Peptides against a protein of PDB entry 5CWW. Designs and how they scored, part 86

Target 1, 194 residues: chain A of PDB entry 5CWW
Amino acid sequence: VPKLQGPFDFDLNPEDEQDDEVELKDIYVIGEKPRVADLMRGEEEELEMMKEDQHNGLSLNIICLLSTSGQVKICLDIDGVEAQWLPPRSKNKRLFAPPPEPPSLLTFQTFDTLKPAEVTPDGWPMFSEDATSPYSFYVTHPAGITYISLTPWVFRLESELQSDSEAGTEFRIDLLAKGQGSERDRIFTQTRTQ

## One batch from the design tools (peptide; made by RFdiffusion4, then SolubleMPNN)

Design b2_p21_8_s1 (from b2_p21_8 with E2K K3E A12V E20K E21A)
Fold by OpenDDE base, seed 5:
Structure b2_p21_8_s1 (fold): chain B 194 residues (1-194), chain A 21 residues (1-21)
Amino acid sequence: as target 1 above (194 residues)
Amino acid sequence: TKELAKKLAELVKKRKEERKA
């Protein structure tokens, strides 16, 4: 039986000075690139083809959160959250194990997809995938559709994660953190027919 | 941004150490 997971702690969540409880409406998860080494216990030949595809992915899960107001929060799974199963009814309830620390998410970026005038109380923004890229997606709202791509920073971050050298890493990470990493493009705006 | 850079650097360091172990 699968175990219910959560809550998650958010690291570097900007203290939204506004105590306004950001009401989340949707979640979108981009899974980490498959670990070929873990898959390859059997088939050597498929390894080379999968290596090329792995160069285009991040070795971390990405969790995107969407609020009623159309705010998107991009979070990195730094702890490596995996599917958990209910422990077998083994009698040894180690009752005294400290509750596992909730998994932490690192907030990488937060941005809006809607203009203030487009935000409605009954708004229902939703994520949808881009079939052409695992690191691109859409936010759909009655006011319009926004295309989002994580590709600009995902590649750079993965390069740092996979690098064997520390030379220049600090500088490149600083650039990643300071930059607006994600691409955002409003591809459709609903015209209010009077 | 400074805190984000710090956390990313820690993450990169951690992942590199895990690969070497």
Scores: peptide ipSAE 0.549, ipTM 0.936, DockQ to the pose 0.732
Fold by OpenDDE base, seed 1:
Structure b2_p21_8_s1 (fold): chain B 194 residues (1-194), chain A 21 residues (1-21)
Amino acid sequence: as target 1 above (194 residues)
Amino acid sequence: TKELAKKLAELVKKRKEERKA
């Protein structure tokens, strides 16, 4: 039986995010690329096809959060949260280990998909996947559809995570943090019938 | 952005250390 996970602590919430109870409407998870070592237990043919795709993924889980206002928060799972299953009913009263500290999510980027005039109390923004890329998705709202791609930074971050040397890492990470981050494009806007 | 860069650098460092262990 899957275990409900949370609460999560957010690291680096922008100060401008007033602690106003941001009501989350949807969550979108991009799982980390499978480790080659974990795949080696599979059939050799599947291993070859996945090797080509493995170079294009991030070795971190990405958690995308969507508010009722159309705000998207892109978070990185820095603690490596694994899927937790309810422990088998072992008869032994395992001494209640202190509840583990809640895992932290690193907020990489926060942005809006809606204009202030498009935000409505009854709005229902939702995530949907892009069949062409695991690191691209859409935010659908009655006011319009926004395309989002994480590809501009995901590849660069993975390159740093997989680098053998520390040379230039700090500089490149600084550039990543200061960069434009995710691609965002409004692909459809609902025309208000006057 | 500076704090984000710091946290990302720490993450990269941590992951590299874990791979070498």
Scores: peptide ipSAE 0.551, ipTM 0.936, DockQ to the pose 0.730
Fold by OpenDDE base, seed 3:
Structure b2_p21_8_s1 (fold): chain B 194 residues (1-194), chain A 21 residues (1-21)
Amino acid sequence: as target 1 above (194 residues)
Amino acid sequence: TKELAKKLAELVKKRKEERKA
């Protein structure tokens, strides 16, 4: 049985000045590209297919959070959170190891997909995948559909993570952090049929 | 943004060190 993981600490979470507890409605996870070394133990055919997919992927998990208001938060798993399973009912009283420090998520970007006038109390925004790219997805809401792509920054971040040289890394990371980040496009807006 | 850049740089550094070990 999968173990419930959390809580996660949010690094650089802007102090939501608004005491309004951001009510989360959905979560979307983009898994990290598999490590080639871990795949070398698999069937050769799976290795080749995964190599092609690996060239364009980030070596970090991305956690996307969606609020009732249509706010999207893009977070990076900096600690490399692994899937955990409930320990088998082993009778041994494991000495309470001090609770491990909660894993941290780095908030990379936060943005809205809805206009204030589109936010409704009964609105239920949801994530949906894009079949054309693992780093693109949609936010669907009764008011409209928003396309989101992480591709503008994902490949650049991965390039830095995989680089052997430290030359220019700080500069490029600074540019990445200051950039506009993810692409966002409203592809559909529901017309109020009066 | 400066703090984000710092955190990302630390992450990159950490990952590079782990790969060299």
Scores: peptide ipSAE 0.549, ipTM 0.936, DockQ to the pose 0.747
Fold by OpenDDE base, seed 2:
Order: structure tokens, then sequence, then C-alpha cells
Structure b2_p21_8_s1 (fold): chain B 194 residues (1-194), chain A 21 residues (1-21)
């Protein structure tokens, strides 16, 4: 039986102090790239093809949260949340191990996909995938459709995660954190027919 | 942004250490 996971702690950057009670409407999860080592149990030839097709994804899970107001929060799974199964009812319940600290999500970026005038009480924004990229997606709302791409920073972050050198890492991370972050483009706006 | 950078740096460091172990 799958174990219920959560609550998650959000490690928010100080700029997000104004996170009023954001009512979440949808969640979009981008799983971490498969570890080549876990695939190495296969034949060498399949490994070479997978290396070429190793779309250099992030070695972290990304959790995107969407509010009723069209706010998107991009979070990184820093603890590596794995699917947990309920332990078999082994009698040795070490009962009183303090509950493991809930896994934390690092908030990387928060942004709006709707203008204030487009937000409605009955609004229902939703995520949808982009078939062309695992790190791109859409937010659909009656007012319009917004394209979002994480590619501007995902590959840079992965490069730092995979680097054997510490030289310049801090500087590049600072630039990454201060950068524009995710690409966002309103690709469709519903014209209010008067 | 400064706190984010710090947290990302910590994450990168942690992951590098885990890979070397």
Amino acid sequence: as target 1 above (194 residues)
Amino acid sequence: TKELAKKLAELVKKRKEERKA
C-alpha cells in the first residue's frame, strides 16, 4: 500500500513572504532524469543509445504548483522524495521515532500567468504538458494560455549538480538565482467579445 | 535571491558529496 506523503515544508525565499493563503488548483510534477547507473543492468548497446537520448534533464524532481489566481510556483525536491510504501506490519514498530522531518521543497521561482483583471472566483487554471519537452508546459485558463519553459535554468543547474569542479560554482549559482528564471509567454488571450 | 542562491549552493554541495561517497 502506498504511504501517504506530506505535508511538505516549503523553503521559500524571503521575497515570497507575502504568500497569502494561496489556494492551489493544480500540481505538475517533472520527474528527475533516470540515473544511467540504474539502467546499466541492460546491454551495452542500449546504454549507448540511451546516452545519446539522455535528454540532459535535471537530476531533481520539480514540483510546479498552480493557484486559483494563476500563480505558478516552481519548487525543487531537494530531499529526493521517493515513493514510499507502508512498511509491512512488523511488530517492532519503533513507535516513538520522531516523525521524520517532512521533506522540504525549495521554491525556485514564483510568477503569475494571469493579469489581476483576468482572475475570477470561478477560474480554473490547469497545467498541461508540452509533448516536445519535459521541461515545458502550459497553463490554461478561460482568459488565456501561457507557455512556460524551465529550460533556461534547468540545464544550467544540472551542469552545476554534475560538475566535479567547485571553481566558479558559487558565482554561476548566484547568476542562476538572480536570473529571469523560467520563460513565460502568453500564447493565447481570449478576447472578451463585448 | 540571496537566500535562494545559498540554498542552491548547499544543494549542489550536498549532491556532489553524495556522488563522491
Scores: peptide ipSAE 0.548, ipTM 0.936, DockQ to the pose 0.673

Design b2_p21_8_s2 (from b2_p21_8, 9 letters changed)
Fold by OpenDDE base, seed 5:
Structure b2_p21_8_s2 (fold): chain B 194 residues (1-194), chain A 21 residues (1-21)
Amino acid sequence: as target 1 above (194 residues)
Amino acid sequence: TKKLAEKLTRLVERRKEERKA
């Protein structure tokens, strides 16, 4: 039986955003790049084809949250949440190990996809994948469709995660945190037929 | 942003240590 996961702690939520008031409508998970070396133990030929694609992914899961207001919150899974199964009922009274600390999500970026006038109480924004890139997606709402791409900062963050040198890391991470660099483009706006 | 940068730096450092082990 799959183990229920959660609660998740959100780290670095903006002080002014009472997260308790944000009603979530959808979630979009971008899985970490597969450890091809671990998955392809035995298939050498497929390993070479996947090596070219391996350079373009983040070694962290990304969790995107979408509110009723069209707010997108991009979170990083810093603890590496894996699928957990309920251990078989071993009869051994394992000592009450303190419950493992709940996994933390690091809030990387928050932004809106809707204008204030487009927000409705009964809004139903949804995520949709982009078939051309795992790090791009759409937010669909009755008011319009917004394209989002995480590619600009994903590449930079992965470069830091994979770097062998600490030289300049703090500076580059500071620039990353300030710029964040997600692309956002409203590709369609529904005209209100009066 | 400063707190985010600090957290990301710690993450990068942790991941580097894990790869060296």
Scores: peptide ipSAE 0.556, ipTM 0.937, DockQ to the pose 0.749
Fold by OpenDDE base, seed 1:
Structure b2_p21_8_s2 (fold): chain B 194 residues (1-194), chain A 21 residues (1-21)
Amino acid sequence: as target 1 above (194 residues)
Amino acid sequence: TKKLAEKLTRLVERRKEERKA
């Protein structure tokens, strides 16, 4: 049985401090790329073949949050939260270790998918996956459908995470933080027949 | 943005240290 995880602490950018009143409607999780080395621990021969098939991805989980107003928040799992399963009922009275500090999510980007006039109290926006890319998805609302792609920054961030060079890291990260670079494209708009 | 950059830099540094250990 999967273990319920949370609560999570959100490290919000100063611009997002007003988010305490945001009602969430949906969550979309993009899991980190598999660590081939960890998966193939003990299978040396298959390790070489899978290195070539390493899907380019981020070595961090991405948590996308969607509000009733169509606001999307992109968060990074900086602590590396893993799926936890309920331990088998071993009768060992493990001493109540203090609950570990809740994991933190870093808010990378916040943006809207709806115009103010499209926001409705009964609106129910939802995420849906893009079959063509693990780092692209759609936000569907009665007012329209928005395509979102994280690909412009995901590769760059992963490059920094995997780089052995410290030279210029601060500068490139500063550019990432300023540009963020998620693509947003409204692919469908529901025309109100006046 | 500055705060985000600082946090991301710390993350990158931490990950690099973890790979070297």
Scores: peptide ipSAE 0.553, ipTM 0.936, DockQ to the pose 0.678
Fold by OpenDDE base, seed 3:
Structure b2_p21_8_s2 (fold): chain B 194 residues (1-194), chain A 21 residues (1-21)
Amino acid sequence: as target 1 above (194 residues)
Amino acid sequence: TKKLAEKLTRLVERRKEERKA
């Protein structure tokens, strides 16, 4: 049985965005690339095939949050939250260790997918996956469909995470933080039949 | 943006240290 996880602390929320005012409607998780080297100890041939598929992944989980207004928040799991399972019903009431400090999510980027005039009280925006890319997805709403791609920055961030050199890292990360660079494209707009 | 850059830099440094250990 899966264990409920949370609460999560949000790091670097804009001071002006009271999280309390944002009604979340959907969540989309992009899992980190598996540590194939640790999982496939003993199967070298399968490891090589999986490395080719994994060369283009981020070693961090990405948590995307979607509000009723069509606002998307891209968060990075900096603490490495893993799926937890309920312990088997062992009779020993182990004294509940104090809950560990809640994991933190780093807010990387926030942007809108809807125009203010498209926001409706009964509108329910939802995420949907892109079958062609693990780091691309869609936001669907009655007003239209928006394509989103994280690829412009994901590979650069992974390159820094895997680099053995400290030279220039601060500079490149500063550029990454300033540019952010997610692609956003409205691919469909529903015409209101008057 | 500066705070984001600082936190990302710390993350990168931490991950590098963990790989060396």
Scores: peptide ipSAE 0.554, ipTM 0.937, DockQ to the pose 0.747
Fold by OpenDDE base, seed 2:
Structure b2_p21_8_s2 (fold): chain B 194 residues (1-194), chain A 21 residues (1-21)
Amino acid sequence: as target 1 above (194 residues)
Amino acid sequence: TKKLAEKLTRLVERRKEERKA
């Protein structure tokens, strides 16, 4: 039986403190890149081919949150939350280890997909996947459709996560944090027939 | 942004340590 997980602690930037009032409407999860080396321990040749075709994914889960107002919050699963199963009812009263600290999500970026005039009380923005990239998706709202791509920063972050050297890491991470770098493109706007 | 950078740096360092272990 799957174990209920949560609550999650949102590690928000101070600038995002106003987000406590954000009504969430949808969640989009981008799973971490599978550790192919662990999965394919027996097939070295297929591993090399898969390494080339392995879309450079992030070794972190990404949690995207969408509000009624069309605000998107991009969060990183820094603790590596995995699916947990209820332990078999073993008779051993495992001393309830203090509940592990709730897993934290690091808020990487927050941005809007709607203009203030497009926000409606009955608006139901939704995520949808992009079949061409795991790190791209759409936000659909009655006012329009916005394409979002995380690709510009995902690769850079993964490069830092996989680096063997600390040289320049702090500088590059600082640039990453300042730039954030998600692409946004309004691909469709509903013309209000006046 | 500074807080984010600090947290990301800590994450990167942690991941590096985990790979070396």
Scores: peptide ipSAE 0.554, ipTM 0.936, DockQ to the pose 0.703; fails the geometry check

Design b2_p21_8_s3 (from b2_p21_8, 7 letters changed)
Fold by OpenDDE base, seed 2:
Structure b2_p21_8_s3 (fold): chain B 194 residues (1-194), chain A 21 residues (1-21)
Amino acid sequence: as target 1 above (194 residues)
Amino acid sequence: TKELAEKLAELAERRKEERKA
């Protein structure tokens, strides 16, 4: 039986002072991509061909949160939340191990997909996938559709996570954290027929 | 942003250590 996981602690950037109770409407999860090297252990020849085209995705789960107001929060699973199963009823319940600290989600970026005038109390924004990229998606709202792509930073972050070089890593990560370069394009706007 | 960068850097270092082990 799957174990219920959560609550998750959100490690918010200190600049996200607006602890306004964000009412969440939808969640979009981009699962971590397995290391091809780990999957292909023993198939050396196929590994070489796949290395060129495999834009290896991020080795972290990405959790996107969508609020009623159309705010998107991009969170990273730093702790590597794995599916947990209820332990078999083994008698040795070490009862009182303090519950493991809930896994933390690191807030990477927060941005809006709606203008303030487009926000409605009855709004129902939703995520939808982009079939062409695992790191791109859409936010659909009655007011319009916004395309979002994480590709501008995802591959850069993964490169830093996979780098064996210590030189410049901190600097590049600092730039990445400051840039937060998710692409965001309003591809459709519903014209209010007067 | 600074805290984010620090946490990402810590993660990068952790991953590097895991690969060396």
Scores: peptide ipSAE 0.571, ipTM 0.937, DockQ to the pose 0.748; fails the geometry check
Fold by OpenDDE base, seed 5:
Structure b2_p21_8_s3 (fold): chain B 194 residues (1-194), chain A 21 residues (1-21)
Amino acid sequence: as target 1 above (194 residues)
Amino acid sequence: TKELAEKLAELAERRKEERKA
């Protein structure tokens, strides 16, 4: 049986200037791509062919959070949170293990998908996947639909994580962190039928 | 942003060390 996980701690959460508890409505997880080398133990020839075609996605889980107000928070799982299972009812309760520190998520980017005038108390924004890209998704709200793509930075970040070069890495990461280049496009806006 | 860059840089270094081990 899967174990319930959470709560998560948020690193570098911009102090939401609004003391209002951001009410989360939806979560969208983009899982890390499995390392092909770990899956194909023994099939070296097929591994080489798959390495070329695998535009290797980010070797980190991405957790997207969506609030009632249409705010999207993009978080990176740096610690590698894995699925946990309920331990078998072994009688030896190690009673005194300090509670494990809650897993932390690194807040990479926060942005809005709604205009202030579009925010409603009864709003129910939801995530939906893009069938054409694992790093793109939609936010659907009664006011409209917003397309989001993480591709502008995901592959650049992965390149830095996989690079053996120390030269210029710090500079490129600094540019990436400052740029926060997620694509956001409102593809549909609900027309008020008079 | 500076703190974000520092944490990402630390992650990159950690991953490099893990590949060398």
Scores: peptide ipSAE 0.570, ipTM 0.937, DockQ to the pose 0.802
Fold by OpenDDE base, seed 1:
Structure b2_p21_8_s3 (fold): chain B 194 residues (1-194), chain A 21 residues (1-21)
Amino acid sequence: as target 1 above (194 residues)
Amino acid sequence: TKELAEKLAELAERRKEERKA
C-alpha cells in the first residue's frame, strides 16, 4: 500500500509577497530518469541501447505546483524522496524512530501563466503532459493554454550533476540559477465574447 | 539566486563524492 508523503518543506521559497494563502490547484511530477546502470544489473545487451537515452533526463524528481492564480512553481527534489510503502505488518514494535525531518523541495523557479486580468477566484488551472517531451507540459485555464518547457536548463543541470570535473562547475551553476530559462509560451487565448 | 546556486553546487559535489565512493 502506498504511503502518503508530506508535508514537504519548501526551501528558497521566495516570500510570496502576497500573504494570501496560495491555494494550490494541481501538482505535476516529472520523475527522475532511472540510472540505467542500476536497472540493468544483469541485462548487458539492453544497457548499450539505453545508454544513449541516459543523457536525456535529469537525475532529480521535479515537482511542479500550480496555484489558483496560475502561478507555477518548479521545485527540485534534492533529497531524493523515494516512493514509500507502508511497512509490512512486522509484529515487532519498532521503536518509533523520531519522524524523519520532512524532506525539503528546492524552489528553482516561479512564474505566472496568467495575466492579472485573467485571474479569477473560481479559476481551475490544470497541468497536462506533452506527449513529445517528458520535460514539457501545458497549463490549461479557461483564459488560455500555456506551453512550458524545462528543456533549456534540465539537460545543462544534469551535465553539471554528472560532471567529474570541478572546473567551472560553480560558475555554470550560477548561470543556471540566474537564467532559469524555462520556456513559457501562451499557445491559446480565449477571446472574451463582449 | 545566490543561495539557489550554492545549494545546486552542493548537490553537484555530493553527487561527485557518491560516484567516487
Scores: peptide ipSAE 0.573, ipTM 0.938, DockQ to the pose 0.801; fails the geometry check
Fold by OpenDDE base, seed 3:
Structure b2_p21_8_s3 (fold): chain B 194 residues (1-194), chain A 21 residues (1-21)
Amino acid sequence: as target 1 above (194 residues)
Amino acid sequence: TKELAEKLAELAERRKEERKA
């Protein structure tokens, strides 16, 4: 049985100046691509096919959070949170190891998908996947549908994480952090039938 | 933004050290 994980600490969460507790409605997870080198010590042929797939993804889990207001928060799992399962009912009283420090999610970007006039108290925005890209998705709301793509920065970030060169890495990462370049496009707007 | 960049840079350095070990 999967173990419920959390709470997660949010690093660099801008103080939501608005005392309004961001009510979350949905979560979308983009899993990291497995480190093929660690898994494939056995089957060399599958290693080559998976290496091609690894070049096309981030070695970090991405956690997307969606609020009732249509705010999207993109978070990075920098600690490498592993899936946890409930320990088998083994009788041994494991000495309560001090609870490990809660894993931290790094807030990379926050943006809105709805205009203020489109926000409703009964709104139910939801994530949906894009079949064409693992790093693209949609936010659906009664007011409209917004396409989101992380591709403008994901591959660049991965390149820095895999680089053996120290030269310029800090500078390029600084540009990534400042740019926050997720693509966002409203592909459909519901016309109010009066 | 500066703090975000610093944390990402630290991650990049950590990954580099892990590959050298």
Scores: peptide ipSAE 0.565, ipTM 0.936, DockQ to the pose 0.775

Design b2_p21_8_s4 (from b2_p21_8 with E2K K3E K16Q E20K E21K)
Fold by OpenDDE base, seed 4:
Structure b2_p21_8_s4 (fold): chain B 194 residues (1-194), chain A 21 residues (1-21)
Amino acid sequence: as target 1 above (194 residues)
Amino acid sequence: TKELAKKLAELAKKRQEERKK
């Protein structure tokens, strides 16, 4: 039985001044791509081919959060939360391990998919996957559909995480974080036929 | 953003150190 994981601590909540209790409506998780080295421990030849596939996804889980207002938060799991299974009821060792510190999620980006006028109290935005890319998805709302892609930064971030050079890494990541974040495109807007 | 970059850079460094072992 899968163990329910959480709560997650949100680290680096940008002071979005609106302490407004962001009511979350949906969660979309983009699982980390396994480290090629960990998968390929036995097949050196395939390792070389996969290294050439520059399209190795991010070695971090990405957790996307969607609010009632259509706000999307892109969070990074830096602690590497693995799928935990309930330990088999083996009787004895309730090692009360202190509850592991809740994993911290880093908020990478926050953005809105709806205009203020499109926000409705009964709105129920939802995520949906993009079959063409694991790092792209849609936010659907009665007001419209927004395409989102993490591709502008995700591969660059992974490149930094895999870099053998410590020099300038923080600077490049800072530029990445400040740069053009996720692609966001409203692909459909529902015209209220009055 | 600076703190984000710092934490990610720390992670990168940690991973670099792990690869060197």
Scores: peptide ipSAE 0.541, ipTM 0.933, DockQ to the pose 0.731; fails the geometry check
Fold by OpenDDE base, seed 3:
Structure b2_p21_8_s4 (fold): chain B 194 residues (1-194), chain A 21 residues (1-21)
Amino acid sequence: as target 1 above (194 residues)
Amino acid sequence: TKELAKKLAELAKKRQEERKK
């Protein structure tokens, strides 16, 4: 049985200081690319196919959060939270090690998918995957559908994480974070038929 | 944003050190 994980601390969430409790409605997780080194313990043939896929992904889990208002928050898992399973019911009362510090999620980007006039109390925005890319997805709301792509920054960030040079890494990452960020395009708008 | 960049750079450094071992 999967263990419920959390709470997660949101690091660098300047916007949540606003008293408006963002009511979350959906979550979308983009898993990290598998580590080649961890796969090297497996069959060599699976390694070659996975190497090609590994060139095209981020070595961090991405957690996307969606509010009732259509706000999307893109978070990065820097601690490498792995799926935890409930320990088998074996009787050994392992001394509760102090709960490890809750894993931190870094807020990379926050943006809206809805206009203020499109926000409704009964609106339920939902994530859906894009079959063409693991780093693209849709937000569907009764008012419309928004396409989102993380591709403008995700591969560049991965390049920095894999760099053998420490020189300028922080600067380049800061430029990435300050950049335009994710692509966002409203692909459909529901016309209110009067 | 600077704090974000710092934390990610620290992660990058940690991974670099792990690859050198």
Scores: peptide ipSAE 0.539, ipTM 0.933, DockQ to the pose 0.713
Fold by OpenDDE base, seed 1:
Structure b2_p21_8_s4 (fold): chain B 194 residues (1-194), chain A 21 residues (1-21)
Amino acid sequence: as target 1 above (194 residues)
Amino acid sequence: TKELAKKLAELAKKRQEERKK
């Protein structure tokens, strides 16, 4: 049985003072790419074929949060939160280890998918996957549909996480964070017939 | 943003050290 996980602490919420009132409506999780080396420890032959086409996804879980107002928050799981299963009913009094410190999510980017005039109190925005890319998705709201892609930064961030050079890593990551964020494109807008 | 970069760089370093072991 899967264990309920949380609460999560947000270590770097930008000081958007308004975070206390943000009602979340949906969560979209992009799982970390499994390390090929860890998967292939048993099957050497399939390793060669998967090497070429492996657009090496991010080795971090990405957690996307969606508010009632259509705000998207892109968070990175730097602690490596794994799926937890309820321990088997082993009779042993395992001393309750102190609850592990709540995993921290790192906010990478926050942006809106709706204009202020499109926000409604009864609005229920939802995530949906893009079948063409694991790092792309849609936000659907009655006012419209927004395409989102994380591809502008995900692969570059992964290259820094895999780099053998520590020199300039922080600087390059800072440039990534300040540079081209996620792609956003409104692909559909509902025409209000006045 | 600077703190974000710092934390991610620390993670990169940690992973590099783990790969060298």
Scores: peptide ipSAE 0.539, ipTM 0.933, DockQ to the pose 0.716
Fold by OpenDDE base, seed 2:
Structure b2_p21_8_s4 (fold): chain B 194 residues (1-194), chain A 21 residues (1-21)
Amino acid sequence: as target 1 above (194 residues)
Amino acid sequence: TKELAKKLAELAKKRQEERKK
């Protein structure tokens, strides 16, 4: 039986002082890709082909949160939340290890997909996948459809996570976080018939 | 943003240490 996981602590970016209870409408999870080195323990020849696919995904789960207002929050699972199963009712009173500290999600980026005038009380934005990329998706709302891609930063972040050099890592990651971030393009806008 | 970078850098460091073992 799967164990219910949560609550998740959101390590909110301190700049998001907006205590406004963001009503979440949808969640989109991009699972971590396994490390090529961990998969290739034994298959030397396929290592060369997968090295050319420079597009090894992020070795972190990405959790995207979508609010009623069309706000998207991109969160990173730095703790490596794994699916937990209820332990078999084995009689061993394993001392309740203090419940592990709830896994923290690190907010990487927050942005809006709707203009203030497009936000409606009955609006129900939803995520949908992009079949062409695991790091791209759409936000669909009655007002329009927004394409989102995490590719501008995901691969660079992974490169930092895989780097053997500690020198300048924090600085480069800070630049990534302060950069343009995710690509966001409104691909469809519903024209309000006057 | 600075705290974000710090936490991710700490993660990177942890992973580097794990690869060296």
Scores: peptide ipSAE 0.541, ipTM 0.933, DockQ to the pose 0.669; fails the geometry check

